# Ledger of designs, part 238: peptides against a protein of PDB entry 8YR4

Target 1, 309 residues: chain A of PDB entry 8YR4
Amino acid sequence: PRGSPALQLVVLICLGLMGLERALNVLVPIFYRNIVNLLTEKAPWNSLAWTVTSYVFLKFLQGGGTGSTGFVSNLRTFLWIRVQQFTSRRVELLIFSHLHELSLRWHLGRRTGEVLRIADRGTSSVTGLLSYLVFNVIPTLADIIIGIIYFSMFFNAWFGLIVFLCMSLYLTLTIVVTEWRTKFRRAMNTQENATRARAVDSLLNFETVKYYNAESYEVERYREAIIKYQGLEWKSSASLVLLNQTQNLVIGLGLLAGSLLCAYFVTEQKLQVGDYVLFGTYIIQLYMPLNWFGTYYRMIQTNFIDMEN

## One batch from the design tools (peptide; made by RFdiffusion4, then SolubleMPNN)

Design b2_p28_3_s3 (from b2_p28_3, 15 letters changed)
Fold by OpenDDE base, seed 4:
Structure b2_p28_3_s3 (fold): chain B 309 residues (1-309), chain A 28 residues (1-28)
Amino acid sequence: as target 1 above (309 residues)
Amino acid sequence: MAEEELAAEKREREEELALERRYAEIEA
């Protein structure tokens, strides 16, 4: 935000909080590992109690497990409200000024409601795109990279490779299946609009329909439109189930391969029992934001198309 | 699930906006 040093400071604080979230994503599994190791070693109560208290505090800061956003994420979201409002208002004013610079012929050819809809879509697309990139996509990619580095350095190159292959395959399949699904969703939305239009046209022409005793015919045409819509809705919904199942299978295979390898290294005394627990916890933690990645990718794609129009 | 909830919220918002637009078109 140019011109407000206070909002620039808030952006810097939000970036700092995002960095803290990434650090918490590494620290929480490490502290959980340490608890398991201390329990296995029958460590003194004072050391165990301190580590457990520290873990619970870090877990409160991070959030997760119950779908709850952590304290740091909530604080970031709260601070960002003012930046979002400033950005939205600036985009709205830029669009509004640009609309006033357009020719009288452009305004006479469009309804005021269409102009407002273009302005609202333009504002929502720009602000949404920026928010999804900064708060969802970039952090998720950063967590994956940090995870690959962590497992490669502190476990073995094989663990880093498993995480890399699993996450790369997950992202690739998520993109490919999401792009494939977009066709079914567009067809469904087009048929939904056509079905709604038929209902509106039939109701607006109610006197004509009644004059011809055509009520049964209009009801049957509406039924056919609903059946056609439901056939497209089923394809859209079934394609979502296929996406979710494909994602679950990739994570399940990655978790299986890595867990078996961890268990093997624990039996060979190269890793501790806590390292097995760390791996499982960390992979599940990486999966949580990735489950939404297909949604974010689609929203970004939609907002990008809405910004070009 | 997550895509369906966000798609449902987006549809509800688009339906509310479409209802508000229909009301504005009936009042105009």
Scores: peptide ipSAE 0.020, ipTM 0.522, DockQ to the pose 0.331
Fold by OpenDDE base, seed 5:
Structure b2_p28_3_s3 (fold): chain B 309 residues (1-309), chain A 28 residues (1-28)
Amino acid sequence: as target 1 above (309 residues)
Amino acid sequence: MAEEELAAEKREREEELALERRYAEIEA
């Protein structure tokens, strides 16, 4: 943000916190590995207790339960509120100034509510796009890259290759299936709006419907519109289940291949039992944000279209 | 997850519909 050194400092702190989240994503599995190794070796209680306490503290900072946000992520989100408000206000003022520069002919052809809708959609699209890119997409891609590097360096090149192939296939299928699904979603939304408009028109013309005793006809027309909507809704919902199942299959195959390879190296005494637990924990940890990647891609695509309008 | 995505998508539509209602009330 130009003109506010305080907001620039907040942005730098948020970037630092994002870096800390990436470090925690590596450290948490490492500490969990160390606990398993210490338990296997029957290590002294003092060493075990310290490692467990450190792990729980790192896990509190990271979060990563189903629906639990970590302390670092919450602190980042809290600090970013001021930056988001500044950005939103700046975009809104730029759109508003641009609307005032447009020709009188452009304004005479539109209603004031339509102009406000364009302004609000434009502001929301730009701010939403920025937020999803910076806080969801880029961090997830960074965690994947860090994971590939980590497994390639500390395990074997084969583990890095498994993670690379699994994540590349996952991302590619997520994009392709999400683009395919978007067609069904658009058709569903269009039919929902048409079904709603038909209900509103029937209710606004209530006197005419009563005068002609056409109630049964309007109910049947509404039923047909609902059935048509439900047919499109089913396609949308079924396509989402197909996406999730495809994603689950790719991760399951990657987890199977890597777990078998890790178990083999543990039997050869090249890796420890804790390294098997680390691999499984780390892959599951990468999977959690990736489940939302289809949603993020869809939101980005919607916000991009709304920004072009 | 699938249900949470559907619930999020439903909330987004309800918010968009609430916005459209608010704009229709301003146009009237």
Scores: peptide ipSAE 0.024, ipTM 0.586, DockQ to the pose 0.808; fails the geometry check
Fold by OpenDDE base, seed 2:
Structure b2_p28_3_s3 (fold): chain B 309 residues (1-309), chain A 28 residues (1-28)
Amino acid sequence: as target 1 above (309 residues)
Amino acid sequence: MAEEELAAEKREREEELALERRYAEIEA
């Protein structure tokens, strides 16, 4: 936002908070490792209590795993409201001005409702796309890269390779299956709209339907449309289950391979018991935002299509 | 008519967004 130094400062603070979230995503598993190691070594209570208190504080800042959003994420979201509102208003005014620059022939050929829908679609698409890219997609990719680097440097290159292969396969399958399921969803929505339009048309022509005693015929046509819709709905829902199961399988295999390798290195005294716990907690932590990646990718694709139209 | 079509399109979009949210909640 070039026009407001206050909003530029808020953006910089939000970027700083995003960097802090990435640091917390590394630190929280490390502190949890340290707790497990201190417990295993029967360390003095004062050292343990300090490490536990520090872990809980870091976990409060991070959030996640407790079903709560972290303090840092909440603070970022709160500060971003002003930037979102400024961006939304700017996009809305740009779309509105562009609509006023369009030819009278364009406006005469469209209903006011369609014009308002285009304006609302354009604002929602741009603001949504920016928010999903900046706050979900980019951070998730950054956390994966940081994870690969961390495991490669502090554990062994094999752990970095497992995380790389697992996350690359997860992302690739998520994209491919999401693109595949988008066809079923579009077909479902098109058939839903056609079914609704048929019901509305039948109800608007109620007098004609009554005059010809055609109620049974209209009900049967509506039933056929519902059956066709439900066949597409089933494909959409089944494709979602397939996505979720594929994602679960990839994470499960990555967790299995890495956990077995970690357990092996613990038995060889190359790693500590806390390092096993760190690996498991870090992989689960990387998985949490990835569940939403398919949804964000779909929303980004929809928003791109809505911007091109 | 035009307001009802607008309200219907708005509901369709809210239902599509609600379905998108439900799909997002099922994907989570």
Scores: peptide ipSAE 0.007, ipTM 0.381, DockQ to the pose 0.041
Fold by OpenDDE base, seed 3:
Structure b2_p28_3_s3 (fold): chain B 309 residues (1-309), chain A 28 residues (1-28)
Amino acid sequence: as target 1 above (309 residues)
Amino acid sequence: MAEEELAAEKREREEELALERRYAEIEA
């Protein structure tokens, strides 16, 4: 934000906290590995207790697999509220100024509610797009890249290749299946709006419906519209289940290939038992935010369409 | 996961509908 040093400092702190979240995503599996190795070696209680306490503290800072429940993420989200409000207000004022620069002929052709809806959609789309890119998409891609580098350097190039192929295939299939399912979702939403409009029109014309004794006819037309909606809703929901199953299969195959390779290297004494546990926990940790990637992609696509209108 | 995504998609639709209702109330 130009003009407020305080908000610039908050942005820098939020970026620092995002960097800390990336570091925690690497450190938490490492500390968990170390606990497993210390337990395997029957290490002294004092060393084990310190490592467990440190792990639990790091896990508290990181939070759950969605990343949104960690102390660092919550602190970042809290600090970002002021930056979001400043950005939203700035975009809203720019849109409002631009609307006032438009010709009287443009305004005479539109209702005031339609103009307000354009302004609020434009503001929401810009602020939403920025939020999804900065806080969800970019961090998730960064965690994948960090994971590939980590496994390539500290395990073997084969582990980095497995993670790369698994995540690349996962992202590609997520995009392709999400684009495919978007057609069903759009058809569902259009039919939902048409079904609601029919119900509203029937209720607004209640006296006319009563006058013609047409209640049974309107109920049957509404039933047909609901059945048509439910047929589209089923396609949308079934396409989501197919997406999740495809994602689960890709991660399952990557986890299988990498876990078998880890187990083999542990039997050859090239890796420790803790390294097997690290691989499994790290892959599951990368998977959890990726489940939402289809949702983020869809939200981004919607926000782009709303910015073009 | 699938249920949480369905719940998120439902919440997004409820938020879009709440926005549309708010605009309909301003147009009325």
Scores: peptide ipSAE 0.025, ipTM 0.601, DockQ to the pose 0.696

Design b2_p28_3_s4 (from b2_p28_3, 15 letters changed)
Fold by OpenDDE base, seed 4:
Structure b2_p28_3_s4 (fold): chain B 309 residues (1-309), chain A 28 residues (1-28)
Amino acid sequence: as target 1 above (309 residues)
Amino acid sequence: YAEEELALEKKEREEERALEERYAAIEA
């Protein structure tokens, strides 16, 4: 943000916190590994208690699990509120200024509600795009890269290859299936709007419908429109289930291959029992944000289309 | 996850619909 050194500092702090989240994503599995190894070795209570306490503290900072945001993520989100408000206001003022520079012919051809809708969509699309890119997409890609590097350096190169292939296949299938699914969603939304418009038109023409005793005909036409909508809704929903199942299968296969390989290396005494636990924990941690990647990709694509309009 | 994504997509559609209804109410 130009002109506010305080907001620039907040952005730098938020970037630092994002870096800390990436470090925590590596450290938490490592500390959990260390606990398992210390338990296996029957280490003294003092060392074990310190490692467990450190792990729980790191896990509090990281968060994790369905719907639980960590302290660092919450602090980042809290600090970012002022930056988002500044950015939103700046975009809104730029759009508003541009709208006032447009010709009188442009304004006379449009309703005030339509102009406001364009302004609000434009503001929301820009701010949403930036937020999704910076806080969801880039961090997720960074975690994948860090994961590949970590497993390639500290495990056998085969683990890094499994993670690379699994994540590359996951991302590719997520994009391809999401793009395919977008067609069904657009068709569903178009039919929803058409069904709503038919209901509104029938209700606005209620006197005419009643005069012709056409109530049963309008109800039947509305039923047919609902059935057509539900057929498209089913395709949209079924395509989402297919996406999620495909993602689950890819992660499941990656987890299976890596877990079997890890178990084999543990039996050969090349890895410890804790390393098996680390691998499983780390893959699950990578999977959590990736599950939403299709949603983020769709939101980004929608926001780009809304910016072009 | 699939249910949460469906719920999020439903919420987004409801918010978009509420926005469209608000704009339609300003045009009326």
Scores: peptide ipSAE 0.024, ipTM 0.591, DockQ to the pose 0.786
Fold by OpenDDE base, seed 5:
Structure b2_p28_3_s4 (fold): chain B 309 residues (1-309), chain A 28 residues (1-28)
Amino acid sequence: as target 1 above (309 residues)
Amino acid sequence: YAEEELALEKKEREEERALEERYAAIEA
């Protein structure tokens, strides 16, 4: 943000908080490992109690599974509200200025409501795109990379390879299935709008419908439109279940391969029992934000299309 | 997961719908 030092400082603080979230995503599983190891070794209560207290405090900062409800994430979101409002207002003013620079011929062919709709869609698309990229997509990719590096350095190169292959396959299948699903969603939305338009037109022409005693005919046409919509909705919903099941299968296979390998190394006394728990916990933590990746990818694609129109 | 994604998609459709209703009310 040019011209406001205060907003620049807030952006820097938000970036610092995002870095802290990435550190917490690594530290929380490590502290959990340490608790399991201390319990296995029958360590003194004072050492165990300190480690448990530290873990619970770090977990409070990180929050629940997705981290979205954590104190650090909530503080980041709160501080970002003013930056988002500033960015939104700036984009809105740029779009509005551009609309005023367009030819009279362009304006004469459009209704004022349509022009406002284009402006607000354009503003929402740009601000949404930036928010999803900065706060969801980039952090998720960073957590994957950090995970690969961590497992490669502290476990074995084989664990880093399993995580890399699992996440690469997961992301690829998520993109491919999401692009396939987008066709069904567009068809559903088009039919929803057509069904709604028929209901509105019938209600606006209520006097004419009543004059011709055509109520039963309009109800049957609306029923047929609903059945057609529900057929497309089923395809959209079934494709979502297929996406989620495919994602679950890929993560399940990665978790199986890595857990078996970890268990093997624990039996060979190369790893501790806590390291097995760490691996499982960390993979599940990576899975939670990745489950939303298809949604974020779809939102990004929609926002790009809405920005080009 | 599927329910939360469906709820998010529903919320987006409701927001888009509310936007379209607001614009239709300006065109009327």
Scores: peptide ipSAE 0.024, ipTM 0.596, DockQ to the pose 0.762
Fold by OpenDDE base, seed 3:
Structure b2_p28_3_s4 (fold): chain B 309 residues (1-309), chain A 28 residues (1-28)
Amino acid sequence: as target 1 above (309 residues)
Amino acid sequence: YAEEELALEKKEREEERALEERYAAIEA
């Protein structure tokens, strides 16, 4: 935000909070490991109580791993509201100014509601795209990279390789299946709009329908349109279940391979019992935001299409 | 998560419909 030092400071604070979230994503599993090790060693209550209290505090700051439920994330979102409003207003004014620079011929061919729809879609697409990239996609990719580095440095290179292969396969399949799914979603939305339009047209022309005694015919035509819609909705929903199941299988295979390798290294006394728990906790923590990656990808793709219109 | 994603997709469609209804009300 050029021209407001206060908003620039808020952006810097939000970036700092995003960095803190990344640090918490590493620290929370480490503290959980330490609790498990202290419990295994039958450590003194004072050391255990301090570590547990610290873990719970860090977990409160982090939240449930969805990235939106933690105190730090909520504080970031709260502070970002003013930046988002400033950005939205700036984009809206730029679009509005550009619309006024367009030729009279362009305006005479369009309804005022259509022009307003273009302006609001353009504003929403830019601001939405920026928000999804900065707050969802980039942080998720950063957590994966940090995870690969962490496991490669503090465990064995094999763990880093397992996480790399698992996450690369997960992301690739998520994109490919989401692109495939997008066809079914578009077909569903088109049929939904057509079904709604038919219902509206039939109800607006109710006098004509009544005059011709065509009520039963219109109801049957609407039923056929609903059945067509539900067939497309089923394909969309079934494709989502297939995506989620595919994602679950990839993470399950990564978790299996890594957990077996951890267990093996624990039996060889190269790793502690807490390190096994850390690996499982960290992989599940990476998985939670990734479940939404297909949704973020779809939203980004929609916002790009809305910017081109 | 499948149900939460479906609920989010439903909410997005409801927000899009509310936006379309708002524009239709301005065109009228």
Scores: peptide ipSAE 0.026, ipTM 0.603, DockQ to the pose 0.790
Fold by OpenDDE base, seed 2:
Structure b2_p28_3_s4 (fold): chain B 309 residues (1-309), chain A 28 residues (1-28)
Amino acid sequence: as target 1 above (309 residues)
Amino acid sequence: YAEEELALEKKEREEERALEERYAAIEA
């Protein structure tokens, strides 16, 4: 936001909070490891209680429990509202000014509602794309890289390799399956629009349909359109289940390989019991935002295409 | 009719987006 120093400061604070989220993603598993090690060593209650309290506080800041957003993420989201509103308004005004620069022939060929839909889509597409890239995609990639570095430096190169292979395979399959799925979704949406248009056309021509007693024919044509839509909807939904199952399988295999390797090194006294718990906790923590990566990638692709139209 | 259809398409896309954001929000 070049025009407001206050909004620039808010952007810098949001970037700082994003950096803090990345630090928390490393610290939370480390503190959980330390709790497990202290419990294993039968450490004094005072040390244990302090470490547990610190862990719970860090976990409150991070969030990442099923259904709980972290305080840092909530604060970032809250501060970003003003930046998003400024960006949205700027994009909306740019689209609106561009629409006014378009030829009279372009406007005469379009309905006011279509022009408004183009403006609303364009604004939502640009703002959504930017939000998903900055707050979901880039942070998730950063967390993966930080994870690979952390495991490579503090455990063994083998753990870093497992995380690298698991996450690379996960991301690659997520992209490939999402691109494949996007074809089914587009076909579904096209058939939905065609089915709706047929229903609207039939209802607009209601008098003609009544005059020719063609109600049963229009109902049958609508039924055939619904059946065709449901066949495409099933393919879209089934492709989503396949994506989710593929993602689950890749993470499950990565977790299995890394957990077995960690358990082996614990048995050889090269790692502690807490290190086993750290690995499992960290992989699950990386998995949580990655479940959304396919959806974010799809949204980015959709928003990019909607911006080009 | 066309304004209501566009408003319905907008609402259904907002509902589909809110459902995708909610399915997004359930899958995360």
Scores: peptide ipSAE 0.006, ipTM 0.406, DockQ to the pose 0.041; fails the geometry check

